# Designs tried in a protein design run: peptides against a protein of PDB entry 5KEZ. Part 74

Target 1, 320 residues: chain A of PDB entry 5KEZ
Amino acid sequence: NVAIYNPFRPWWERYQPVSYKLCTRSGNEDEFRNMVTRCNNVGVRIYVDAVINHMCGNAVSAGTSSTCGSYFNPGSRDFPAVPYSGWDFNDGKCKTGSGDIENYNDATQVRDCRLTGLLDLALEKDYVRSKIAEYMNHLIDIGVAGFRLDASKHMWPGDIKAILDKLHNLNSNWFPAGSKPFIYQEVIDLGGEPIKSSDYFGNGRVTEFKYGAKLGTVIRKWNGEKMSYLKNWGEGWGFVPSDRALVFVDNHDNQRGHGAGGASILTFWDARLYKMAVGFMLAHPYGFTRVMSSYRWPRQFQNGNDVNDWVGPPNNNGVI

## One batch from the design tools (peptide; made by RFdiffusion4, then SolubleMPNN)

Design b2_p14_8_s1 (from b2_p14_8, 12 letters changed)
Fold by OpenDDE base, seed 5:
Structure b2_p14_8_s1 (fold): chain B 320 residues (1-320), chain A 14 residues (1-14)
Amino acid sequence: as target 1 above (320 residues)
Amino acid sequence: TQSRLDAVRDAIKR
């Protein structure tokens, strides 16, 4: 991914890929392989956060400022380490003046335009699908158990399906023969927008952002909500079917106060309530549960927004 | 370079 130095190595640089090389601040491919092996050997499975909707931001300077030193040029859509070129992006398909998503009520914009300037991959192209599948298959072959598909809302479900159809079975060294990768898709659907979580059920599980949002309101006792109302928690609250749901109290986005769920989201900053929420989540059978492991950072609020929401994990001068 | 969080913020504010 891109190496961003202003601000200094933010967490979100990881979501700006310039290659599919397993070479980041977390380590190199050999180290990753070693970790996966060690984890698998003790029954801990690895699921990769796969950023496949886009490459880096269009405004990032061309050069070799990346975690593996790969050259890239956002301006010309040149990512030779993949390789991608101008033909592999949705620039011509997006009809907005800015090239960015301007209206989230327009599903075509949401999927064909750039997410906050992030160069939007033309996932309709078999070439692009294949390059992504190769990346994911490499990970599967290493021994990962599945994937979180980042920004799935911004990809056409059919394009995702086309990629998934190219995936190998899981590594038989650790998984039963014929095992398929576990897929869960990040789709923010709190209602009110045309793109629905149900659009993605055919590809795997989806993130149920209503879960954390609603649970937060209940535990916070907002709007007269009571714990007793959780009697029919899950589908009874209008959530996606349990077997399609990936549930969580918070994630890295909404933990920073401006993501899906808003202020209702409980985080480690509210330790007592957070523990209650996590405890409830783990005790309740609805959905596949995900527990957040995060870190503290020096929050600085200006006009209700944390100006330091970019701060990444604890590091020693950029080294994790 | 704009953070992906900006889009998330915009999406939720609607």
Scores: peptide ipSAE 0.042, ipTM 0.776, DockQ to the pose 0.321
Fold by OpenDDE base, seed 2:
Structure b2_p14_8_s1 (fold): chain B 320 residues (1-320), chain A 14 residues (1-14)
Amino acid sequence: as target 1 above (320 residues)
Amino acid sequence: TQSRLDAVRDAIKR
């Protein structure tokens, strides 16, 4: 991914890829392979956060300022480490003046235009699908158990399916022969927009963002909500079917006060209430559960916004 | 360089 120095190595640089090389601040490919092996040997499975909707931001300077030193040029859409070129992006398909998503009520913009300036890959092309599949298959062959698909609402479900259809079975050294990768898709659907979580059920599980948002209001006792109202928690509250849901109290985005839940989201900053929410989630049978492991950072609020929401994991002058 | 958080905020507010 790109190496961002202003601000200094933010967490979100990880979501701006310039290659599919397994070489980042977390380590190199050999170290990753070693970690996967050690984890699998003790029954811990690895699921990779796969960023396949886009490459880096269009405004990032060309050069070799990346975690693996690969050259890239956002201006010319040149990513030779893949390789991608200008033909592999949706610049010509997006019809907005800025090239970015401007109207989230327009499903075609949401899927064909750039997510906040991130260069949008042309996933309709078999070449692009194959490059992504090769990346994911390399991970499968190393021994990962599955994937979180980042920014899934920004990809056409059929394009995702086309990629998934190219995937290998899981590594038989640790998984039963014929096992398929576990897939869960990040789709933010709180209602009111044309793109629905149900559009993606055919590809795997979907993140249910209503879960953390609604649970937060109940635990906080907002709007007269009571714990007793959780008697029909799950589908009874309008959530997706349990077998399609991946549920969580918070994630890295809404832990920073942004995205899908707002101020209702409970985090480790409210330790007592958070423990109650996580405990309830783990005890209740609805959905596939995900527990957050996070870190503290020096929050600084200005006009209601944390100006340090970019801060990544603890590090020593950029070294993790 | 703009963070992806802006898009998430925009998605909720729109």
Scores: peptide ipSAE 0.043, ipTM 0.785, DockQ to the pose 0.328
Fold by OpenDDE base, seed 1:
Parts: C-alpha cells; sequence; structure tokens
Structure b2_p14_8_s1 (fold): chain B 320 residues (1-320), chain A 14 residues (1-14)
C-alpha cells in the first residue's frame, strides 16, 4: 500500500493498495505464511480483509513511496506491480463532476465513482477480476479460510460473484477437500439508501451495521429503551436473516465515527457498557459474531471530532 | 484528505 507520512502512517493507508504483494508494516509474505500455518495447526482460522474495490487515492504523488517499494502513478492509473493501467478503472463510467461519489442515493455513483478519491477498479472486466482472483487464490493456497470483502456496497454484486467463481477450494492440508472460502461482505445498510444488504446475500454473509447501532442505544438506555425490548432481537428488529448476518458491537470505522452509527456505538472507551454489549452478543444466537480487538490512541476532540482518529495501530516495523 | 473515514461517517451519520 501507499506510505502516508502526513499524517504519519495512518491506519487508513492500509486501504490504499498499489499492488497485491503481501508486504506491509504488518510483515512480509514469509512471516504471514508462517503465522497462517501456526494458526491453522491449532485450529485458528485466518480471514483476510481484502481490498479489491479500488487502488490508492487519485491525489497521491507518483513514485515508490509504498510499503514494498513498488512504483505507482495514480495520475496515469499506472500500477505496474499488478499490472493495472488506465483501461482498468471506471473513470469513464462515473458521470459526476468530481469523479467521486456525490450522491449515495444514486446506486450507479456509489458503484462506479471513486470512494473519497480512491481509484475505482473496473470490476466488469475479466482481466481485473482475474488479477483479483489471483491475489485471493494466492492467499487461499497459503491457507487462509476466507475473506472480508472491503467496500462491497461499492461493487456490483454480479462482479463480486464473478470473482468468487474463480476462487480455489481451501487448502486441503487443513480443510476438508472441496471446502469453499468463508465470505462476508462489508455493506453499510442502515436504511434510506437504494443499495441493500439483500443485494449481496448470494455472495455470502453481510455486515449488519444496525446491530451495533441499536444495541448501543439499548445498553445506553437512550430514548427510554429497555433490555426487555431485545426479546425479539435479530430479524424481529428488522435485521437481515441470521444466516446472512455478520454481527459486531463495533469496528475500526464506527469506533471513530459520530451520529447514529457512531455516538451510539459502544467501544472499549466505555469499558463496562462495552463488556455488557459484547457479552450479550456472544450469548445471543443471532448472526455470526465478530469480537473487536483494538488499541488506545491519544484522542483529541475539537468541535466534537477527534482530530487524531487517523492514528494507526502500534507498530515497531518502521523500516516499511 | 485521502482517508476513507469521511465517507464512512457520511454513510452512518444520523
Amino acid sequence: as target 1 above (320 residues)
Amino acid sequence: TQSRLDAVRDAIKR
């Protein structure tokens, strides 16, 4: 991914790829392979956060300022380490003046335009699908069990399906022969927008963002809400079907957010209430559960916003 | 900014 130095190595640089090389501040490919092997040998499975919707930001300077030293040029859409070129992006499909998503009520913008300047890959192209599949298959062959598909609402479900159809079975050294990768898709659907979680059910599970938001309000006793209202928790609250849901109290994004999906979200900063929410989630049968493991950073609030929400995880691998 | 966080915030704000 790109190496961002202002601010200094933020968490979100990891979501700006310039290649599919397994070479980041988290380690190199050999270290990753070793970790996956050790985990699999004791029954711990690995699911990779796969960033396949986009490459890096359009405004990032060209050069070799990346975690593995690969050259890239956002201005010309040149990513030779893949390789991608100007033919592999949706620049011509996006019809907004800025080239970015401007209206989330326009599904075509959401899927064909750039997410906050991130260069949007043309996933309709078989070439692009194949390059992504090669990346994911390499991980499958290493021994990962599945994937979180980042920014799934920004990809057409059919394009995702086309990529998934190219995937290998899981590595038979650790998984039963014929096993398929576990897929869950990040789709932010709190209602009110045209793109729905149900659009993606055919590809795998979907993140249910209503879960953490609503549970937070209940545990906080906001608006007179009571724990007794959780009697029909799950589908009874308008959530997606249990067998399609991946549920969580918080994630790295809304842990740093505000509003209904932010202020209501319980995090480790409110330890007692957070433990109550996580305990409830783990005890309740609805959905596939995910527990957050995060870190502290020096929060500084200005005008209600944390100006240090960019701070990345602790890392001593500063050479990368 | 090059952060994706603003887009996420916009999507979840109420």
Scores: peptide ipSAE 0.043, ipTM 0.776, DockQ to the pose 0.327
Fold by OpenDDE base, seed 3:
Structure b2_p14_8_s1 (fold): chain B 320 residues (1-320), chain A 14 residues (1-14)
Amino acid sequence: as target 1 above (320 residues)
Amino acid sequence: TQSRLDAVRDAIKR
């Protein structure tokens, strides 16, 4: 991915890929392979956060400032380490003036335009699908168990399906023959927008962001909410079917969020309430559970926003 | 340099 130095190596640089090489601030491919092997050998499975909707931001300077030293040029859409070129992006398909998503009520913009300047891959192209599949298959062959598909809301479900159909079975050294990768898709659906979580049920599980938002409200006793109201927790609260839901109290994004579904989110900053929420989640049968492991950072609020929300995990001069 | 977090925040607020 791109190496960002202003601010200094933020967490979100990981979501700006310039190649599919497995060399990042966390380590190189050999180290990753070693980790996967060691984890699998003790029954711990690895699921990769796969960033396949986009490459890096359009405004990032061209050059070799990347975690693996690969050259890239956002301006010309040149990512030779893949390789991608201008033909592999949706620049010509997006019809907004900025090239970015401007209206989330327009499903076409949400899928075909740039997410906050991130160069949007043309996932309708078999070439692009194949490059992504090759990346994911490499990981599968290493021994990962599945994937979180980042920014799934911004990809057409059919394009995702086309990629998934190219995937290998899991590595038989650790998984039963014929095992399929576990897929869960990050889709933010709190209602009110045209893109629905149900659009993605055919590809795998989806993130249920209503879960943490509503649970936070209840645990905080906001708006007169009571724990007793959780008797019909899950589908009874309008959540997606349990067998399609991946649930969580917080994630790395909404841990830094604000507003509806943001302010209610419980985090480790509110330790007691957070433990209550996580405990409840783990005890309740609804959905597939995910527990957050985060870190402290020096929060500095200005005008209600943390100006240090970019801060990544503890590191040694950018190396984790 | 722009964070993807802005879009997430916007989505969550809706």
Scores: peptide ipSAE 0.043, ipTM 0.774, DockQ to the pose 0.343

Design b2_p14_8_s2 (from b2_p14_8, 11 letters changed)
Fold by OpenDDE base, seed 3:
Structure b2_p14_8_s2 (fold): chain B 320 residues (1-320), chain A 14 residues (1-14)
Amino acid sequence: as target 1 above (320 residues)
Amino acid sequence: TEALRQAVRKAIQH
């Protein structure tokens, strides 16, 4: 991915890929292989956060400022380490004046335009699908168990399906023969927009952002909400079917007061309430559960916003 | 909420 130095190595640089090389601030490919092997050998499975909707931001300077030293040029859409070129992006397909998503009520913009400047990959192209599949298959062959698909809302479900159809079975050294990768898709659907979580059910599980938002409201006792109202928690609250849901109290985005869920989201900053919410989630049978492991950072609020929301995990001069 | 997400994603441009 791109190496960002202003601010200094933020968490979100990981979501600006410039290659599919497995060399990042966390380590190189050999170290990753070693980690996957060690984890699998003790029954801990690895699921990769796969950023496949886009490459880096259009405004990032061209050069070799990346975690693996690969050259890239956002301006010319040149990512030779893949390789991608201008033909592999949706610049010509997006019809907005800015080239960015301008209206989330337009499903076509949401999927064909840039997410806040992130160069949008032309996932309708078999070439692009194949490059992504090669990346994911490399990870499968290393021994990962599945994937979180980042920004799935911004990809056409059929394009995702086409990529998934190219995937190998899981590595038989650790998984039963014929095992398929576990897929869960980040889709923000709180209602009110045309893109629905149900559009993605055919590809795997989806993130249920209503879960953390509503649970936060209940645990906080906002709007007269009571724990007793959780008797029909899950589908009874209008959530997706349990077998399609991946549930969580918070994620890295909404932990920072951003993204889906708003102020109701409980985080480790509210330790007691957070433990209650996580405990409830783990005890309740609805959905596939995900627990957040995070870190403290020096929050500095200006005009209601944390100006340090970019701060990444504890590191040694950018190396984790 | 999506506006907030957009803000976060926009921040990653710089």
Scores: peptide ipSAE 0.045, ipTM 0.789, DockQ to the pose 0.160; fails the geometry check
Fold by OpenDDE base, seed 5:
Formats: C-alpha cells, structure tokens, sequence
Structure b2_p14_8_s2 (fold): chain B 320 residues (1-320), chain A 14 residues (1-14)
C-alpha cells in the first residue's frame, strides 16, 4: 500500500493498495506465511481483509512511496506491480463530474465511481478479476481461511461472484479437502439507499451494520429502548438472515464516528456499556460474531470531530 | 450512512 507520511502512517493507508504484494508495515510474506502456519497449527484461522474494489487515492503522488517500494502513478493509473493501467479503471464509466461518488441514491455511481477519490477498479474486466483472484488464491494457498471483502457495496455483486468463482479450495494441509473460503462482505445497509445487503447474499455473509447501531441505542437507553426488547433480537428486528449475517458491536470506521451507526456505536471508550454489548453479542445465537481488537489514540475533538481519527496502531516510529 | 462515511474519509484522504 501507499506509505503516507502526512499524517504520519495513518491507519487508512492500508486501504490504499498499490500492489498485491504481501509486504506491509505488518511484515513481509515470509513472516505472514509463518504466522498463518503457526495459527493454523493451533486451530486459529486467518481471514484477510481484502481490498479489491480500488487502488490508492487519485491524489497520491506518483513514485515509490509504498510499503514494499513498488512504483505507482495514480495520475496515469499505472500500477506496474500488479500490473494495472488506465484500461483497468472505471474512469470512463463513471459519469459524475468529479469522478467520485456524488449521489449514494444512484447505485451506478456507488459502484462505478470513486469512493472518496480511491481509483475504482473495472471489475467487469476478466483481467482485473483474474488479478484479484490470483492475489486471493495466493493467500488461500498460504493457508488463510477466508476473506473480508472491503467496500463490497461499491462492487457489483456479479463481479464479486466472478472473482469468487476463480478461487481455489482451502489449503488441504489444514482444511478438509474441498473446503471453500469463508467470505463476508462489507456492505453498509442501514436502509434508505438503493443498494441492499440482500444483493450480496449469493456471495457469502454480509456485515449487518444495523446490529451495532441498534444494540448501541438499546444499551444506551436512547429513545426509550429497553433490553427487554431484545427478546426477538436478530431477524425479529429486521436484520438479515442469521446465516448471512456477520455481526459486530463496532469496527474501525464507526469506532471513529465514520458513519454507519454514528454516535450510537459502542466502543471501548465506553467500557462498561461496550462490555455489555459484546457480552450480549457473544451470548446471543444470531449471526457470525466478530469481536473488535483496537487501541487507544490521543483523541482531539474539534467541532465534534476527532482530528486524530487517522492515528494508526501503536508503533515505533512507523514500525509495528 | 455511506454518504457520511464518504465525507469523513474524504477529509482524511485529501
């Protein structure tokens, strides 16, 4: 991914890929392979957060400022480490004046235009699908158990399916023969927008963002909500089917107030309420549960916004 | 909403 120094190595640089090399602040490919092996050997499975909707931001300077030193040029859409070129992006397909998503009520914009300037990959192209599948298959062959698909809302479900259809079975050294990767898709569906979580059920599980939002409201006792109302928690609350749901109290985005639940989201900053929420989630059978492991950072609020919401994990001068 | 997410991320990335 891009190496950003202003601000200094933010968490979000990880979501700006310039290659599919396993060479980041977390370590190199050999170290990753070693970790996966050690984890698998004790029954701990690894699921990769796969950023496949886009490459880095269009405004990032060209050069070799990346975690593995790979050259890239966002301006010319040149990512030779993949390789991608201008033919592999949706620039000509997006019809907005800015090239960015401008209207989230337009599903075509949401999927064909850039998310906050992130160069949008032309996932309709078999070449692009194949490059992504090669990346994911490399991880599968290393021994990962599955994937979180980042920004799935911004990809056409059919394009995701086409990629998934190219995936290998899981590594038979640790998984039963014929095992398929576990897939869960990040889709923000709180209602009111044309793109629905149900559009993605065919590809795997989806994130149920209503879960954390509603649970937060209940535990906070907002709007007269009571814990007793949770007696029909899950589908009874209008959530996706349990077998399609990945549920969580918070994630890295909404922990920082970045939409998708807003102020209702419980985090470790509200320790008591958060423990209640996580405890409830783990005790309740609805959905596949994900527990957040995060870190504290020096929050500085200006006009209700944390100006330090960019701060990444604890590090030693950029080294994790 | 995703729109809100976009607004926040845009401020971070640009």
Amino acid sequence: as target 1 above (320 residues)
Amino acid sequence: TEALRQAVRKAIQH
Scores: peptide ipSAE 0.058, ipTM 0.796, DockQ to the pose 0.175
Fold by OpenDDE base, seed 2:
Structure b2_p14_8_s2 (fold): chain B 320 residues (1-320), chain A 14 residues (1-14)
Amino acid sequence: as target 1 above (320 residues)
Amino acid sequence: TEALRQAVRKAIQH
């Protein structure tokens, strides 16, 4: 991914890829392989957060300022470490004046235009699909158990399916022969927009963002909500079917007050209420559960916004 | 909301 120095090595640089090399601030490929092996040997499975919708931001300077030193040029759409070129992006397909998503009520913009300047990959092309599949298959062959697909609402479900259809079975050293990767898709669907979570059920599980948002309001006792109303929690609250849901109290985005849930989201900053919410989630049978492991950062609120929401994991002068 | 996510990422890119 790109190496960002202003602010200094933010968490979100990880979501701006310039190659599919397994070489980041977390380590190199050999270290990753070693970690996967050690985890699998004790029954801990690894699921990779796969950023496949886009490459880095269009405004990032060209050069070798990346975690593995790979050259890239956002201006010319040149990513030779893949390789991608200008033919592998949706620049000509997006019809907005900015090239960015401008209207989330237009499903074609949401999928064909840039997410906040992030260069949008042409996932309709078999070449692009194959490069992504090669990346994911390399991870499968190392021994990962599956994937979170980042920004899935920004990809056409059929394009995702075409990639998934190219995937290998899981590594038989640790998984039963013929096992398929576990897939869960990040789709933010709180209602009111044309893109629905149900559009993605055919590809795997979907993140249910209503879960953390609604649970937060109940635990906080907002709007007269009571714990007794959780008697029909799950599908009874209008959530996706349990066998399609991945549920969570918070994630890295909404823990920072960003996206899907707002101020209702419970986090470790509200320790007592958060423990109640996480305990309830783990006890209740609805959905596949995900527990957040996070960190503290020096929050600084200005005009209601944390100006330090960019702060990544604890590090020693950029070294994790 | 998705608008909030967009706003945050937009600030990151510029």
Scores: peptide ipSAE 0.053, ipTM 0.793, DockQ to the pose 0.176
Fold by OpenDDE base, seed 1:
Structure b2_p14_8_s2 (fold): chain B 320 residues (1-320), chain A 14 residues (1-14)
Amino acid sequence: as target 1 above (320 residues)
Amino acid sequence: TEALRQAVRKAIQH
């Protein structure tokens, strides 16, 4: 990914890829392979957060300022480490004046335009699909069990399916022969927008953002809400079917106050209420559960916003 | 919802 120095190595630089090399501040490929092997040997499975909708921001300076030293040029859409070129992006498909998503009520903009300047990959192209599949298959061959697909609402479900259809079976050293990768898709659907979680059910599970948002309001006792109202928690609250849901109390985005659910989201900063919410989630049978493991950072609120929400995870690997 | 995500993603550009 791009190496960002202002602010200094933020968490979100990891979501600006310039190659599919396994070489980041989290480690190199050999270290990753070693970790996956050790985890699998004790029954702990690894699911990779796969950023496949886009490459880095269009405004990032060209050069070799990346975690693995790969050259890239956002201005010319040149990513030779893949390789991608100007033919592999949706620049000509997006019809907005800025080239960015301007109207989230227009599904074509949401999927064909840049997410806040992030260069949008032309996932309709078999070449692009194949490059992504090669990346994911490399991870499968290493021994990962599946994937979180980042920014899935910004990809056409059919394009995702076409990529998934190219995937290998899981590594038979640790998984039963013929096992398929576990897929869950990040789709923010709180209602009111044209893109629905149900559009993606055919590809795997979907993140249910209503879960953390609604649970937060109940645990906080907002608007007179009571725990007794959770009697029909899950589908009874208008959530997606349990077998399609991945549920969580918070994620890395909304933990910083800027994700779906707003101020209702419970986090480790509200330790007691957060433990109650997580405990409830783990006890209740609805959905596939995900527990957050995060870190503290020096929050500084200005005008109601944390100006340090960019702070990345603790890292002592200053080499890359 | 998406407006919030947009705000987060905007931050990664600057």
Scores: peptide ipSAE 0.058, ipTM 0.798, DockQ to the pose 0.154

Design b2_p14_8_s3 (from b2_p14_8, 12 letters changed)
Fold by OpenDDE base, seed 3:
Structure b2_p14_8_s3 (fold): chain B 320 residues (1-320), chain A 14 residues (1-14)
Amino acid sequence: as target 1 above (320 residues)
Amino acid sequence: VDELRERVRKAIQH
């Protein structure tokens, strides 16, 4: 991914890929392989956060300022380490003036335009699908158990399916023969927009963002909410079917955010309430649970916004 | 509206 130095090595630089090389702030491919092996050997499975909707931001300077030193040129859509070129992006497909998503009520914009300047891959192309599948298959062969698909809302479900159909079975050294990768898709569906979580059920589980938002409201006792109202928690609250849901109290995004229920999100900053919420989540049978492990950073609020929400995990001069 | 995601992603500097 791109190496960002202003601000200094933010967490979100990981979501601006310039190659599919396993060479990042966390280590090189050999170190990753070693970690996966050690984890698998003790029954801990690895699920990779796969960034496959886009490459880096369109305004990032061309050069070799990346975690593995690969050259890239966002301006010309040149990512030779893949390789991708201008033919592999949706620049000509997006019809907005900016090239970015401007209206989230337009599903076509949401899928075909750039997410805040992130160069949008032409996932309709078999070439692009194949390059992504090769990346994911390499990880599968290393021994990962599955994937979180980042920004799935911004990909056509059929394109995701086409990629998933190219995936290998899991590594038989640790998994039963014929096992398929576990897939969960990041889809933010809080209602009110045309893209629905149900659009993605066919590809795997989806993130249920209503879970953390609503649970936070209940635990905080906002709007007269009571714990007793959780008697029909899950589908009874309008959430997706349990067998399609991946649930969580918070994630790396919404613990830093506001709006769309963001204020209700419980995080480690509210330790007591957070433990209550996480405890409830783990005790309740609804959905597949995910527990967040985060870190403290020097929060600095200006006009209600944390200007330091970019701060990444504890590191040694950018190296984790 | 995906306000949380939008805010976070808008914070990404290019």
Scores: peptide ipSAE 0.044, ipTM 0.779, DockQ to the pose 0.144
Fold by OpenDDE base, seed 4:
Structure b2_p14_8_s3 (fold): chain B 320 residues (1-320), chain A 14 residues (1-14)
Amino acid sequence: as target 1 above (320 residues)
Amino acid sequence: VDELRERVRKAIQH
């Protein structure tokens, strides 16, 4: 991914890929392999946050300022480490003036235009699908158990399916022969927009953002909500089917006040309420649970916004 | 503003 130094190595630089090389602030490929092996050997499975919707931001300067030193040129859509070129992006497909998503009520914009300037990959192309599949298959062959698909809302479900259809079975050293990777897709669906979580059920589980949002409201006792109302928690609250749901109290985005959930989202900053929420989540059978492991950072609010929301995990001069 | 946040990931610096 791109190496950002202003601010200094923010967490979100990880979501600006320039290659599919497995060398980042967290280590190199050999170290990753070692980690995966060690984890698998004790029954801990690894799921990779796969950023496959896009490459880095369109405004990032060309050069080799990346975690693996790979050259890239966003201006020319040149990512030779993949390789990608201008033919592999949706620049011509997106019809907005900015090239970015401008209207989330337009599903085509949401999927064909740039997410906040991130160069949008042409996932309709078999070439692009294959490059992504190669990346994911490399990880599968290393021994990962599955993937979180970042920004799935911004990809056509059929394109995702096409990629998934190219994936290998899981590594038989640790998984039963014929095992398929576990897939969960980040889809923000709180209603009111044309793209629905159900569009993605065929590919795997989806993130149920209503879960954290509603649970937060209940535990906070907002709008007259009571814990007793959780009696029919899950599908009874209008959530996706349990077998399609990945549930969580918070994620890295909404923990920072970004994305779905708003102020209702409970985080470790509200320790007592958060523990209640997480405890309830783990105790309740609905959905596949994900527990957040985060960190404290020096929050500095200016005009209601944390100017330090970019701060990544504890690190030593950029090294995790 | 809140509605926007409900559906949009915060802009990433480029």
Scores: peptide ipSAE 0.041, ipTM 0.758, DockQ to the pose 0.180
Fold by OpenDDE base, seed 1:
Structure b2_p14_8_s3 (fold): chain B 320 residues (1-320), chain A 14 residues (1-14)
Amino acid sequence: as target 1 above (320 residues)
Amino acid sequence: VDELRERVRKAIQH
């Protein structure tokens, strides 16, 4: 991915790929293989956060400022380490003046335009699908069990399916022959927008963001909410079907949120309430549960916003 | 409205 130095190596640089090389501040490919093997040998499975909707930001300077030293040029859409070129992006498909998403009530714009400047891959093209599938298959062959698909809301469900149809079976050294990768898709659907979580049910599970938002209001006792109202928690609250839901109290994004639904999210910063919410989630049968493991950073609030929400995880690999 | 995602991603592009 792009190496960002201002601010200094933020968490979100990891979501600006310039290649599909397994070479980041988290480690190199050999270290990753070693981890996957050790985990699989004791029954712990690995699921990769796959960033396949886009490459890096259009405003990033061209050069070799990346975690694995790969050259890239956002201005010319040149990513030779893949390789991608200007033919592999949706620049000509997006019809907004800026080239960015400007209206989330336009589903075509949400999927065909850039997410805040992130260069949007043309996933309708078989070439692009194949390059992504090659990346994911490399991970499958290493021994991962599945994937979180980042920014799935911004990809057409049919394009995702086309990629998934190219995937290998899981590595038979650790999984039964014919096993398929576990897929869950990040779709932020709190209602009020045309793109729905149900659009993606055919590809795998989806994130249920209503879960953490609503649970937060209940645990916080906001708006007269009571724990007794959780009697029909899950589908009874308008959430997606249990067998399609991946549920969580917080994630890396909404842990840094504020206002509206963001303010309701419980995090480790409110330890007592957070433990209550996580305990409830683990005890209740609805959905496939995910528990957050995060880190502290030096928060600095200005006008209700943490100006240090960019701070990345602790890292002892300052070389790359 | 996906305001949270927009906020986070805008911070990436500053």
Scores: peptide ipSAE 0.045, ipTM 0.786, DockQ to the pose 0.148; fails the geometry check
Fold by OpenDDE base, seed 2:
Structure b2_p14_8_s3 (fold): chain B 320 residues (1-320), chain A 14 residues (1-14)
Amino acid sequence: as target 1 above (320 residues)
Amino acid sequence: VDELRERVRKAIQH
């Protein structure tokens, strides 16, 4: 991915890829292989956060300022480490003046235009699908158990399916023969927009963002809500079917006030309430549960916004 | 702004 130095190595640089090389602040490919092997040998499975909707931001300077030193040029859409070129992006397909998503009520913009300036890959092309599949298959062959698909809302479900259909079975050294990768898709669907979580059920599980948002409201006792109202928690609250849901109290985005949930989201900053919410989630038989492991950072609020929301994990002068 | 934050990841710098 790109190496960002202003601000200094933010968490979100990880979501601006310039190659599919396993060479980042987390380590190199050999170290990753070693970690996956050690984890699998003790029954801990690895799921990769796969960023496949886009490459880096269109305004990032060209050069070799990346975690593996790979050259890239956002201006010319040149990513030779893949390789991608201008033919592999949706610049000509997006109809907005800016090239960015401008109207989230227009499903075609949401999927064909750039997410906050991130160069949008032409996932309709078999070449692009194959490059992504090669990346994911390399991970499968190493021994990962599955994937979180980042920004799935911004990809056509059929394009995702086409990629998934190219995937290998899981590594038989650790998984039963014929096992398929576990897939869960990040889709923000709180209602009110044309893109629905149900559009993605055919590809795997989806994130249920209503879960953390509503649970936070109840635990906080907002609007007169009571714990007793959770008797029909799950589908009874209008959530997706349990077998399609991946549920969580918080994630890295909404810990920082980004994305779905707003102020209702509970985090480790409110320790008592957060423990209550996580405990309830783990006890209640709805969805596939995900527990957050995060870190503290020096929050500084200005006009209601944390100006340090970019701060990444604890590091030694950029080295994790 | 609040509505946007409710459904969209905050813009990242680049």
Scores: peptide ipSAE 0.046, ipTM 0.769, DockQ to the pose 0.186

